# Peptides against a protein of PDB entry 1IK9, part 1

Scores and structures below are computed, not measured.

Target 1, 211 residues: chain A of PDB entry 1IK9
Amino acid sequence: MERKISRIHLVSEPSITHFLQVSWEKTLESGFVITLTDGHSAWTGTVSESEISQEADDMAMEKGKYVGELRKALLSGAGPADVYTFNFSKESCYFFFEKNLKDVSFRLGSFNLEKVENPAEVIRELICYCLDTIAENQAKNEHLQKENERLLRDWNDVQGRFEKCVSAKEALETDLYKRFILVLNEKKTKIRSLHNKLLNAAQEREKDIKQ
Target 2, 207 residues: chain A of PDB entry 1IK9 as posed
Amino acid sequence: MERKISRIHLVSEPSITHFLQVSWEKTLESGFVITLTDGHSAWTGTVSESEISQEADDMAMEKGKYVGELRKALLSADVYTFNFSKESAYFFFEKNLKDVSFRLGSFNLEKVENPAEVIRELIAYALDTIAENQAKNEHLQKENERLLRDWNDVQGRFEKAVSAKEALETDLYKRFILVLNEKKTKIRSLHNKLLNAAQEREKDIKQ
Target 3, 195 residues: chain A of PDB entry 1IK9 as posed
Amino acid sequence: MERKISRIHLVSEPSITHFLQVSWEKTLESGFVITLTDGHSAWTGTVSESEISQEADDMAMEKGKYVGELRKALLSVYTFNFSKESAYFFFEKNLKDVSFRLGSFNLEKVENPAEVIRELIAYALDTIAENQAKNEHLQKENERLLRDWNDVQGRFEKAVSAKEALETDLYKRFILVLNEKKTKIRSLHNKLLNA
Unless a header shows other numbers, all headers, positions and changes below count from the first letter of the chain.
Peptide ipSAE was made for these designs. It is ipSAE averaged over its two directions, with the distance scale d0 held at 1.0 Angstrom where the peptide's residues are scored. Compare it between designs on one protein only; published cut-offs may not apply.
A fold fails the geometry check if it doesn't show the stated peptide or something in it is severely misdrawn.

## One batch from the design tools (peptide; made by RFdiffusion4, then SolubleMPNN; aimed at target 1 R192 H195, target 1 (a further copy) V183 K190; failed a check: the pose's geometry; its pose is not in this set)

Design b1_p9_5_s3
Amino acid sequence: DLELPELPP

## One batch from the design tools (peptide; made by RFdiffusion4, then SolubleMPNN; aimed at target 1 L184, target 1 (a further copy) L182; its pose is not in this set)

Design b2_p13_2_s4
Fold by OpenDDE base, seed 2:
Structure b2_p13_2_s4 (fold): chain B 211 residues (1-211), chain C 211 residues (1-211), chain A 13 residues (1-13)
Amino acid sequence: as target 1 above (211 residues)
Amino acid sequence: as target 1 above (211 residues)
Amino acid sequence: SEIEKFEKELEEL
């Protein structure tokens, strides 16, 4: 089961932050449970897949688009200046919300809620879920932080090895060329010396033939 | 101001999760505000730096150690099986907690709380703080995840460059040696040829003298 | 190394 708690402002009680919990299985499209609280009272309603489909049809909206708007409205939270406006009558237990566009507001959905007999239990469970979510997110943050530190160390190690490899390649090339030039120059000198000896020997022979 | 909310179980109400909020400035040693709620009622008390110091002295405990125990008790939360046991009288508004060691329980601290007139406001603010903390932790998680993905890409890039550098170093060494061997063998052959020509010229001279 | 061996064989020649 998935769950999201959001803060909302009701048009009827704009000074009192309300909390809207939505709980669903896998997808909001399959239906959901909505819980509203002001920190003293709580109200709960169930919205079925059939009701979601009917509301989409009544709006002449594609179901996936409608569920996408429900998800934005109900799971993101909204302040008074947000794209979504929330209304609730504590007397009728009727909850409805509107999407505010620049030039048009339209009703996005409406739910009949029931007043919870023991709101304290619902509020406690809501706070428990918030605390569990905080703990899970903290554990994930600590894990990700340790992994970042590991990856940074590993990157620095490979970077340092890479720089050493580049330098070692350049040094190797330079050293090999130096050694080769030395040996080659020695062999060139020996070739020149042998050629000069051959030329001298030929000149001496030409002198001996000329007596 | 720092804040921590924990779930606790009271000895008097073991079936009802309570929430313990502690709020402080920089360090718990400077004093703190404690708020207890059951999701219906709330109780608040202020603990001053002087009271913390006095409780440490009364316990004959070093202040930093005492504050360390307060931090573990009040900020970590505790279940019924935990090292810390919480007691609260709703009649006297007296809150106290004990540290349970294997063979000894001892009172760690006690506070007089006051019943909050508007518990719903305290509960709403507590839920708001939980939701803010969730949002902050989620944003941090998303940031850390993106950074992990970046670091992993950067590591893979450098690793691939390093492997190419290693292979290029080995290939360079092998290629340079092959080229050097070819040139040196050519010069060796030329030296041998010139030596043989010199030997033949000397042998012909020795024949001409004997003749 | 094979290099040092080759260098040495080059000097002896």
Scores: peptide ipSAE 0.022, ipTM 0.843, DockQ to the pose 0.146
OpenDDE base, seeds 1, 3, 4, 5: peptide ipSAE 0.022, 0.020, 0.019, 0.022; ipTM 0.843, 0.842, 0.843, 0.843; seeds 1, 4, 5 fail the geometry check

## One batch from the design tools (peptide; made by RFdiffusion4, then SolubleMPNN; aimed at target 1 I181 L184 N185 I191; its pose is not in this set)

Design b2_p14_7_s1
Fold by OpenDDE base, seed 4:
Structure b2_p14_7_s1 (fold): chain B 211 residues (1-211), chain C 211 residues (1-211), chain A 14 residues (1-14)
Amino acid sequence: as target 1 above (211 residues)
Amino acid sequence: as target 1 above (211 residues)
Amino acid sequence: EKKEFEKKIEELLK
């Protein structure tokens, strides 16, 4: 079972933060349990897949789009944009919410809730879930942090090896060229010396032919 | 202000999870506010630095060690080890906790709490804090995940460059040697040719002298 | 590698 807890503001009680819990199996489309609390009282209702389908049909909205709007309204929390307005009557236990657009507001959905007899149990379970979620997220954060530190070390190690490889390549090239030039110059000097000896020998022969 | 919320089990109400909130400035040693709730009622007390010092002295414990035990008791939550036992009287509003060792249990500390007039406000604020903490931790997780993915990409990029650098170094060495050998062999061939010309010239001179 | 290279150069110098 998946769940999401969000803060909402009710039109009737704008000064009192309410908490909206939605619990579902795999997909919100398959139905969900909605729980509302003010930290003292709690109200719960079950919304079936058939009710979701009926509301989508009544709105003349494609089911996937409707479920997408439900997800934004019910699972996003009180984002600052006031795009969704929440209404609840404690007397009738009727919960409904509207989508507010610039020029038009329309009811997105409505649910009959039931007052929970023992709201403290619901509130305790909600707090437990929050604390468990915090602990899980902290453990994940610590894991990711350690992995980041490992990856950073590994990156630095490879980077250092790469820099050494670049420097070693340049040093090798420079050394090879220096050695090559030395050897080449020696061979050029020998060739020049041998040419001079041949020229001298030819000049001596020309002198000997001329007695 | 720092805070920590933990689940605790009270000796008097072992079937009902309680929540212990501790709030402090910088260090627990400087004093703290303790809040207990069962999801219906709440109780709060302030513990001063002087009270912490007095309890440490009364226990004949070094203050830093005592504060260390307070931190383990009050901030660690209900770890499975039952090392700390929590007691609270709703009637007297007296909260105390014990450290349980194999052979000895001793009182670690005690606090007078006051019943909160509006527990719903405390509970709502507590839930708000949990939700804020979840959101912060989620944002941190997403950041760390993105950073991990970046570091992994960067590592792969440097690794690939390093491998290319190694291969390029070997290729450069091989190419330079091949070129060097070619040029050197040409020069050696020229030297040998010039030596043969010198030898032939000497032999021709020796023939001409014998004539 | 460098030593083998040096040796090859020395042999080529010979």
Scores: peptide ipSAE 0.021, ipTM 0.843, DockQ to the pose 0.167; fails the geometry check
OpenDDE base, seeds 1, 2, 3, 5: peptide ipSAE 0.020, 0.019, 0.021, 0.021; ipTM 0.843, 0.843, 0.843, 0.843; seeds 1, 2, 3, 5 fail the geometry check

Design b2_p14_7_s2
Fold by OpenDDE base, seed 4:
Structure b2_p14_7_s2 (fold): chain B 211 residues (1-211), chain C 211 residues (1-211), chain A 14 residues (1-14)
Amino acid sequence: as target 1 above (211 residues)
Amino acid sequence: as target 1 above (211 residues)
Amino acid sequence: EKEEFEKKIEELLK
């Protein structure tokens, strides 16, 4: 079972933060349990897949789009954009919410809730879930942090090896060229010396032919 | 202000999870506010630095060690080890906790709490803090995840460059040596040819002298 | 390999 807890503001009680819990199996489309609390009282209702389908049909909205709007309304929390307005009557236990557009507001959905007899149990469970979620997220954060530190070390090690490889390549090239030039110059000097000896020998022969 | 919320089990109400909130400035040693709730009622007390010092002295414990035990008791949550036992009387509003060792249990501390007039406000604020902490931790997780993915890409990029550098170094060495050998062999061939010409010239001179 | 090649170069230098 998946769940999401969000803060909402009710039109009737704008000064009192309410908490909206939605619990579902795999997909919100297959139905969900909605729980509302003010930290003292709690109200719960079950929304079936058939009710979701009926509301989508009644709105003349494609089911996937409707479920997408439900997800934004019910699972996003009180984002600052006031795009969704929440209404609840404690007397009738009727919960409904509207999508506010610039020129038009329309009801997105409505649910009959039931007052929970023992709201403290619901509130305790909600707090437990929050604390468990915090602990899980902290453990994940610590894991990711350690992995980041490992990856950073590994990156630095490879970077250092790469820099050494570049420097070693340049040093090798420079050394090989220096050695090559030295040897080439020696061989050029020998060739020049041998040419001079041949020229001298030819000049001596030309002198000996001339008695 | 720092805070920590933990689940605790009270000796008097072992079936009902309680929540212990501790709030402090910088260090627990400088005093703290303790809040207990069962999801319906709440109780709060302030513990001063002087009270912490007095309890440490009364226990004949070094203050830093005592504060260390307070931190383990009050901030660790209900770890499975039952090392700390929590007691609270709703009637007297007296909260105390014991450290349980194999052979000895001793009182670690005690606080007079006051019943909160509006527990719903405390509970709502507590839930708000949990939700804020979840959101912060989620944002941190997403950041660390993105950073991990970046570091992994960067590592792969440097690794690939390093491998290319190694291969390029070997290829360069091989190419330079091949070129060097070619040029050197040409020069050696020229030297040998010039020596043979010198030898032939000397032999022809020796023939001409014998003539 | 590198040492053998250095030796071959030294022999070729000779």
Scores: peptide ipSAE 0.021, ipTM 0.842, DockQ to the pose 0.149
OpenDDE base, seeds 1, 2, 3, 5: peptide ipSAE 0.019, 0.019, 0.021, 0.021; ipTM 0.842, 0.842, 0.842, 0.842; seeds 1, 3, 5 fail the geometry check

## One batch from the design tools (peptide; made by RFdiffusion4, then SolubleMPNN; aimed at target 1 N185, target 1 (a further copy) E186 K187; its pose is not in this set)

Design b2_p16_6_s2
Fold by OpenDDE base, seed 1:
Structure b2_p16_6_s2 (fold): chain B 211 residues (1-211), chain C 211 residues (1-211), chain A 16 residues (1-16)
Amino acid sequence: as target 1 above (211 residues)
Amino acid sequence: as target 1 above (211 residues)
Amino acid sequence: MEEVEEFEKKIEELLS
């Protein structure tokens, strides 16, 4: 079961933060349980897949698009620029919400809720869920932070090895060329010496022919 | 201001999860505000630095050790093996907690609370804090996850460059040695040719002298 | 001379 709790403002009580909890199995399209609370009273309702389908049909909206709008309205949390307006009558237990566009507001959905007899249980459970979620997210954060620190160390280690490899490659090339020049110069010196010996032998032979 | 909310079980109402909120500035030693709620009623009390000091003195405990025990009791959340027992009288508004050791339980602290007139405001604010904390922790998790993915990519990139550098170093060494042998063999062939010319010149001179 | 001969030998050993 998935759950999302959002702060909302009701048109009837804009100064009192309400909390809208939606709980569902796998997809919002398969139906959901909506819970509204003001921290004193709670109201709950079950919205079936058939009701979602009927609301989509009544709106002449494609079901996937309608469910997409429901997800935005019910799960996104009311930001200060909220395109969604929430209405609830504590007397009728009727909850409805509108999408506000520039020139048009239209009802996106409506649900009959029921007043919970023991709102304290619902509120306690809601707080428990929040505390569990905080604990889980903190544990994930600590894990991800430790992984980041590990990955950064591993990156620095490989970077340092890479830089050493580059320097070692340049040093190897330089050393090999230096050694090669020494060997090459020795061979060139031997060639020059042998040429001089050949020249001297030719000059001596020319002297022997000239008596 | 720092805040911690924990689930606790009261000895008087073990079946009803209570929530213990502690709020403080910088250090718990400087005093704190304690709030207790059952999701219907709320009770609050302010604990001053002087009261903390007095409780430590009355216990004959070093203040830093006492504050360390307060932090464990009030901030750690009641796990199932909790060494801390919480007691609250809704009539007297007296809250006290004990540390349970194997053979000894002792009172660690006690606070007079006051019943909040509008518990719904306290509960709403508590839920708001939980939702804000969830949102902040989710944003941190998403950031840390993206950083982990970045660091992992960067690590793979440097690792791949390092492996290429190692291979390029070995290839460079092999190529240089191959080139050097070709040049050396050419010089060795020239040296051999010059030696043969010297030997032939010496043999011809020996023939001319015999002649 | 010895260092050059050692280098020549090392070159020959690496290409053998």
Scores: peptide ipSAE 0.092, ipTM 0.844, DockQ to the pose 0.571
OpenDDE base, seeds 2, 3, 4, 5: peptide ipSAE 0.045, 0.087, 0.045, 0.045; ipTM 0.841, 0.843, 0.842, 0.841; seed 5 fails the geometry check

Design b2_p16_6_s4
Fold by OpenDDE base, seed 3:
Structure b2_p16_6_s4 (fold): chain B 211 residues (1-211), chain C 211 residues (1-211), chain A 16 residues (1-16)
Amino acid sequence: as target 1 above (211 residues)
Amino acid sequence: as target 1 above (211 residues)
Amino acid sequence: DEEVKEFEKKIEELLS
């Protein structure tokens, strides 16, 4: 079960923050339970998948688009753009909400709610859900923070090893070339020595011919 | 200002979850505001730094230790160990709490509260604070999640570069040795050729002397 | 002289 609590303002009571709780299974389209409270009284209703389908049909709106509008209205709270207006009559227990466009307001949906006999239970459960959500989110934050710190350490360790590998590669190349020059110079010296021996042998033969 | 809301059970009403809100500036030692609610009624009191100091003195407890016990009792909620018991009289508005040890229970503190005239305002504000905290924690979670994903990518990138550097170091060593052998073999061939020329010159000189 | 011979030997070992 998924749940969302939002702050809303009622057109009839704009100075009093109300709380709109919506509870559903997997998708809002499958139906939901709606609860309204002012912190003293509470009202609850159930909206079925069939009612959602019927309202979409009555509006001549594609169901996925309609559910998308319901999701924005009921789960986002009073977003910054006052796009959605909420109305509730405590006398009739009739809840309805409108989408305000530039030139036109239209009713998006309406629900008959029932006054909860023990609103304190509903309010306590709502506060409990908020506290549970805070605790879960806090635990997740602490976990993610520790993971971030671990990942940063791991990155620094591998970065330092990489830099050492680069330096070691350059040092290896330099060392191998130095060793190479030593061996090569020894071979060059031996070649020069052998050439000098050949020159001396040729000069001695020229002396022996000249008696 | 810091704030904590906790669930507590009152000894007088063990079936009804109560909520204990504590609000303070920087440290609990400087004083705090305490609010108790059952979701219908609310009670509030202020505890001064002087009262906290006096209660510590009355208990013959070191102030830092006493504040540590207050913090555990008032900010942790009913922790899993039922170490703290809470009592409240709705008639006297007297709130007190005890620490239960194996063989001894002792009163840790007591506060006179006042019944709030409009509990719905206090309850609404409490729910608002919970919703704000949820939103802040959610935003922090999303930020930390994105940072984790970034750090993991950065780690994978540097790890891949490190592995390539290791392989490139080994390949460099092998390539340099191969090139080295080619040059050395050329020099060795030249040395052998010069030795053969010296041997032939010596044999020709020996023929000329026998002639 | 010995270092050069040792290095020549190491080169020969890498070719074998």
Scores: peptide ipSAE 0.083, ipTM 0.844, DockQ to the pose 0.557
OpenDDE base, seeds 1, 2, 4, 5: peptide ipSAE 0.078, 0.036, 0.035, 0.035; ipTM 0.845, 0.842, 0.843, 0.843

Design b2_p16_7_s1
Fold by OpenDDE base, seed 3:
Order: structure tokens, then C-alpha cells, then sequence
Structure b2_p16_7_s1 (fold): chain B 211 residues (1-211), chain C 211 residues (1-211), chain A 16 residues (1-16)
């Protein structure tokens, strides 16, 4: 079960923040329970999947689009754009909401609610849900923070190893070339020595021919 | 200003969850505002720094230790250990709480509260604070999640560079040795050739002497 | 030098 609580303003009571709770299973399309409260009284109603389908048909709106509008209206709260207007009559228990576009306002949906006999229970449960959600989100935040700190340490460790590897590669190349030059110079010296011995032997032979 | 809302159970009404709001500036030691509600009625009181100091003195407890006990009692809610017992009289508006140890129960503190004239406003504000806290925590969670994903990518990138550096170091060593061998073998061949020329020259000189 | 001979030996060992 999913639940969302939103702040709304009623056209009839614009100075009093109301709370709109919506509870549903997996998707809002499957139906939902709506609860309205002002912190003193509460009203609840159930909206079925069939009612949602009927309301979409009555509006000549594609069901997925209609459910998308319901989600925006009922789950976002009063977003900054005053796009959704909420109305409730305490006398009739009739709740309806409108979408306000620049040149057109239209009713998006309406529900008959029932006044809750014990609003304090509903309000307590609502506050409990808020406190549980805060605790869960706080635990998640603490977990994510610890994971971030771990990941940052792990990154620094690998970065340090990488820098050492780069330096070790350069050092290896330099060392190998230095050692190779020593060996090469020794071989060059032997070649020069052997050439000198050949030159001397040739000069001695020329002397022996000249008696 | 800091605020904490906790669920508590009253000894007089163990079946009804109550909510204890505590609000303070920087530290609980500087004083706080306490609000109790059952979702229908609300009661509020202010506790000054002087009252906290006096209560610590009356208990013969070091102030820092006393404030530590207040923090556990008032800010943790009913933790699983039933260590703190809360009492409230609606008639007297007297709130007191006890610490229960294995062999000793003692009063930790007491406050005179006042019944709020408009409890609905207090309840609405409390719910608003919960909703704001949920929104802030959710935004923080989303931020931390994105940062975790970034840090993980950055780690993978450096790890991949490190592995390439290791492989490149090994390849460099192998390549340099192969190249060095080719040059050394050329020099060794020249040395062998020069030795053979010296040996032939010596043999020719021995023939010329026998001649 | 001994160091040159050791290096030459190491090069020869890597060829095998």
C-alpha cells in the first residue's frame, strides 16, 4: 500500500491548511481511499477503479491521462502554480477539484466523503505515518551518507595507487634504459678493442713483408 | 530552532498514542517549549533554562547529566525499553515523567502545561512540520543517491585506469627487454666476427713463417 | 662489471 499526504487549500476556507491523504495499492488507477482533515474534523471516502474509469469516460479523457491528472492533483499538494483548486462542503460532504488553465477551468473529479466519527484516531494515525516516514527517511539518509563516505575513501585509495603506478612505470623505464646503456657501452668497448687488435696485426704483417 | 516530535504513551491513557513536541534553540539546556496532543486536544508549556537548572539541583544531579536524561526522555519517544514513563492529568494540566530502573523509579521532571484554545491550529502546524521534514529528507535522499552514483562511476573510471596502468607497466618491461636483446645480439655477432678475423690472421702469419 | 653481467643474464633468461 502506498500513501501520500499533501497540504491543500479549500476555496471555502483559504486561511486554513487542510491535509489530503490518499492511499492506494500499487497504482492510483486501481482505486484509492481519500481522507481530508483540518486537524479537528476528518472526512473519508473510497474511490473505486470503476469510478475512476467512469469519470475518465464522462470527461471524454483517455484513462491514463486522467489518472495522470488525478496524480498531479491529489498527490502533489498545492504546488506553486495554483493549477488545481479544491472545494469541499462540510454540509454535503461533497469534495470536488478543478484544473485551472489560462482560459478554461474544468472539474477534474468529485467524491462523496463521510465524516469520521472519531477524527482524533485518523489524525493520530496520520501523524504516526508522518513520524514513521521521517524515521525511515532519516535511516536511509544516514545509510547513504555512510556509503558516500566509503565510496570517497575507496576512490582516494585507488587514485593513490594509480598515481604510484604511473610513477613506478616511469621509474621502471628510466632504470631499464640506464642499465641497458651500461651493457651496450661494454659491448662497444669490446668491439673497439678487437678492431684495434686487427689493425695492429695488419701493421705487423706489412713490416714482416718489407727484409 | 530545533524541533522533535515523538510518540508517547501516558499511564492514564495507555491505549491512545500521544504526541510530544519539543522545540528548543541550539541546546535543550537553554530551555524548550513542550506541546502534548492526542489529535483532538493540545497542551503547551515553556520550560526555562532556570527551571532546568533548578530541577537538576533538586535532583542533586549534575546539569549535563540531567539534560542528557531530558534529551533521552523527551526526544527519543517511547523507546522499546519502557525506561521512561509519562503521566499527564487533563484536569490539573500537570505533566510529569519518571525513569524506571530495575529497582528504583524516580521522577525526572515535571511541567505545568496550559490547554491550547485552538488545538486544531497546533495540530495543523505539527502536521505541516512533519510534511516539511519529509520533503527535506526526501530531497536530501535524492541528492545523496545521485552523489553515490557519481562517486561509484568515478571509482570505476579510476579503477579502470589503474588496471590499464598495471598492464602497461608489464607490457613496457617486456617490450624494452625484447628490444634490448635484439641490439645486444647484434653486438655479440660483431664481437664473434671480429674474433674469427683475428684467428684467421694469426693462422695466415703462421703459414708465412713456415714458408 | 658484475652488475652488467647480471643484467645481461636477466635479459637472456627472459628470452628462454
Amino acid sequence: as target 1 above (211 residues)
Amino acid sequence: as target 1 above (211 residues)
Amino acid sequence: SEEVEEFEKKIEELLK
Scores: peptide ipSAE 0.109, ipTM 0.845, DockQ to the pose 0.633
OpenDDE base, seeds 1, 2, 4, 5: peptide ipSAE 0.108, 0.055, 0.058, 0.057; ipTM 0.846, 0.843, 0.843, 0.843; seed 4 fails the geometry check

Design b2_p16_7_s4
Fold by OpenDDE base, seed 1:
Structure b2_p16_7_s4 (fold): chain B 211 residues (1-211), chain C 211 residues (1-211), chain A 16 residues (1-16)
Amino acid sequence: as target 1 above (211 residues)
Amino acid sequence: as target 1 above (211 residues)
Amino acid sequence: SAEKEEFEKKIEELLK
């Protein structure tokens, strides 16, 4: 079961934060349980897949688009732009919400809720869920933080090895060239010495022929 | 202000989850506000630094150790080992908690609470805090996850560059040796050719002298 | 140092 709790403001009681819980299985399209609470009273309703389909049809909206709007309205909380307006009558237990566009507001959905006999149980369960979610998210944060620290260490270690490898490559190239030049110069000196010996031998032979 | 909410079980009502909120400034030692709720009623008390000091003295416990026990009792929730037992009388509004050791249980602290006139406000504020904490922790989780993904990419990039640098170092060494051998062999061949020319010139000169 | 020594040995062998 998936669950989302959001803070909402009711048009009838704008000064009192209400909490809208939506609970569903896999997809919101398959139906959901909606729970409204003011921290004293609670109201719950079940919305079926058939009701969602009927509301989409009544709106002449494609079902996937309609469910997309339901998800934004019911799961996002009152976005900072008051794009969704929530209405609830405690007397009729009728909940409806509107999408506010620039020039037109229209009803997006409506649900009949039932007053919960023991609202304290619903409130306690809601708080329990919040505390469990906090604990899970904290554990995940601590894990991700430790992984970040590990990855950063591992990155620094490889970066340091890479820089050492670059420097070692340049040092190797420089050493190889120095050694190569030394050996080449020795061989060039031997070649020059042998050429001079050949020239001297030729000059001596020319002297011996000229007596 | 720091805040911690925990689930507790009261000895008087073990079947009903209660919520213990502790709110403090900087350190628990400087005093705190304790709030207890069952999701219908709420009770609040303020514990001063002087009361904490007095309770530590009455227990003949070092203040830092006492505050350490208070932190474990009040901020950790009922640990799985039932090391802390919570007692509350709704009639007297007296809250006390015990530390359970193997052979002895002792009272760790006690507070007079006051019944909140509008418990719904306390409950709404508590739920708001939980929802804010969830949102903050989710945003932090998403950030840490993105950083983990970045660090992992950066690590893979540097690792790949390092492996290429190692391979390039080995290839450079091999290429330099091959070039060096080629040039050395050319110089050795020239030296051998010059030696043969010197030997021939010496043999011709010996023939001219014998002639 | 070891890579340098092995390199020196390889060069000396090539110069022989």
Scores: peptide ipSAE 0.021, ipTM 0.836, DockQ to the pose 0.170
OpenDDE base, seeds 2, 3, 4, 5: peptide ipSAE 0.021, 0.021, 0.023, 0.021; ipTM 0.835, 0.835, 0.835, 0.836; seeds 2, 3, 4, 5 fail the geometry check

## One batch from the design tools (peptide; made by RFdiffusion4, then SolubleMPNN; aimed at target 1 K188; failed a check: the pose's geometry; its pose is not in this set)

Design b2_p19_2_s1
Amino acid sequence: EEEEKEEEKEEEEFEKKLE

Design b2_p19_2_s3
Amino acid sequence: EEEEEEEEKEEEEFEKKLQ

## One batch from the design tools (peptide; made by RFdiffusion4, then SolubleMPNN; aimed at target 1 F180 I181, target 1 (a further copy) K190; its pose is not in this set)

Design b2_p20_2_s4
Fold by OpenDDE base, seed 3:
Structure b2_p20_2_s4 (fold): chain B 211 residues (1-211), chain C 211 residues (1-211), chain A 20 residues (1-20)
Amino acid sequence: as target 1 above (211 residues)
Amino acid sequence: as target 1 above (211 residues)
Amino acid sequence: EEEKEEEEEEKEFENKLLNA
């Protein structure tokens, strides 16, 4: 079961924050339970998949688009743009909400709620769910923080090894070239010395033939 | 201002979850506001730094240790070990809590609360704080997740560069040694050829002298 | 002539080794 609690303002009681809880299985399209509270009283209603389909048909709206509007209205609360207005009559237990566009306002949905006999139990359960959600989110935060610290250490270790590898490659190349030049120059000096000995031997032989 | 809400069970009403809110500035030692609610009624009291000091003295406990016990009792709720028991009289508005050890139970503290005239406002504010805390924790989770994904990419990039650097170092060393051996062998062959030419010239000169 | 060609071939080989 999925659940969302949102703050809403009722047009009839704009100074009193109300809380709208929506609970559903897998998708909001399959139906949901709606609970409204002011922190003293509570009201609950069940909305079926058939009621959602009927409201979409009555609005001449595609079902997926209608459910998308329900999700924006009921699960996000009144976003900062007051695009959705909520109305509730405590006398009739009739809840309805409107979408307000620049040029058009229309009723998005309406639900009959029932007044809960023991609102304190519903309020306690709502607070319990909030506290459980806080604890779960804190545990996730602590886990992600520890993983982040691990990844940062692992990155620093590999970066330090990479920099050492670059420096070691450059040092190796420089050392190998220096050693190569030294040995090559020794061999060149020996070749030049042997050529000079051959030239001297040829000049002495030409002197011995001339007598 | 720091704030913590915890679930507690009162010995007088063990079937009804109560909520204990504690609010303080910087440290619990400087005093705190305590609020108790059952989701219908609320009770609030202020505990001063002087009252905390007096309770520590009356218990013959070091103040830092006493505040440490208050923190465990009031900010953690009843942990899974029922080490702390909470008592409240709705008639006297007297709240007290005990620490239960294997061999010793003792009163850890007691506070006079006042019944709130408008409990719905206190309950609404408490739910608002829970919803704000959820939103803040979700934003932190999303931030940490994005940072974790960034660090993982950065680690993979450096690791791939490091592996390429290692392979390039080994390839460079192997190539330089192969080239070096080829040139050295050519120079050694030239030295051997020149030595053989010198030996032949010396043998011909010895024949010309005997001739 | 042959000694200059051998010295040029040695320099070309040295340059190929230093520039490769």
Scores: peptide ipSAE 0.024, ipTM 0.830, DockQ to the pose 0.057
OpenDDE base, seeds 1, 2, 4, 5: peptide ipSAE 0.022, 0.022, 0.022, 0.021; ipTM 0.832, 0.832, 0.831, 0.831; seed 1 fails the geometry check

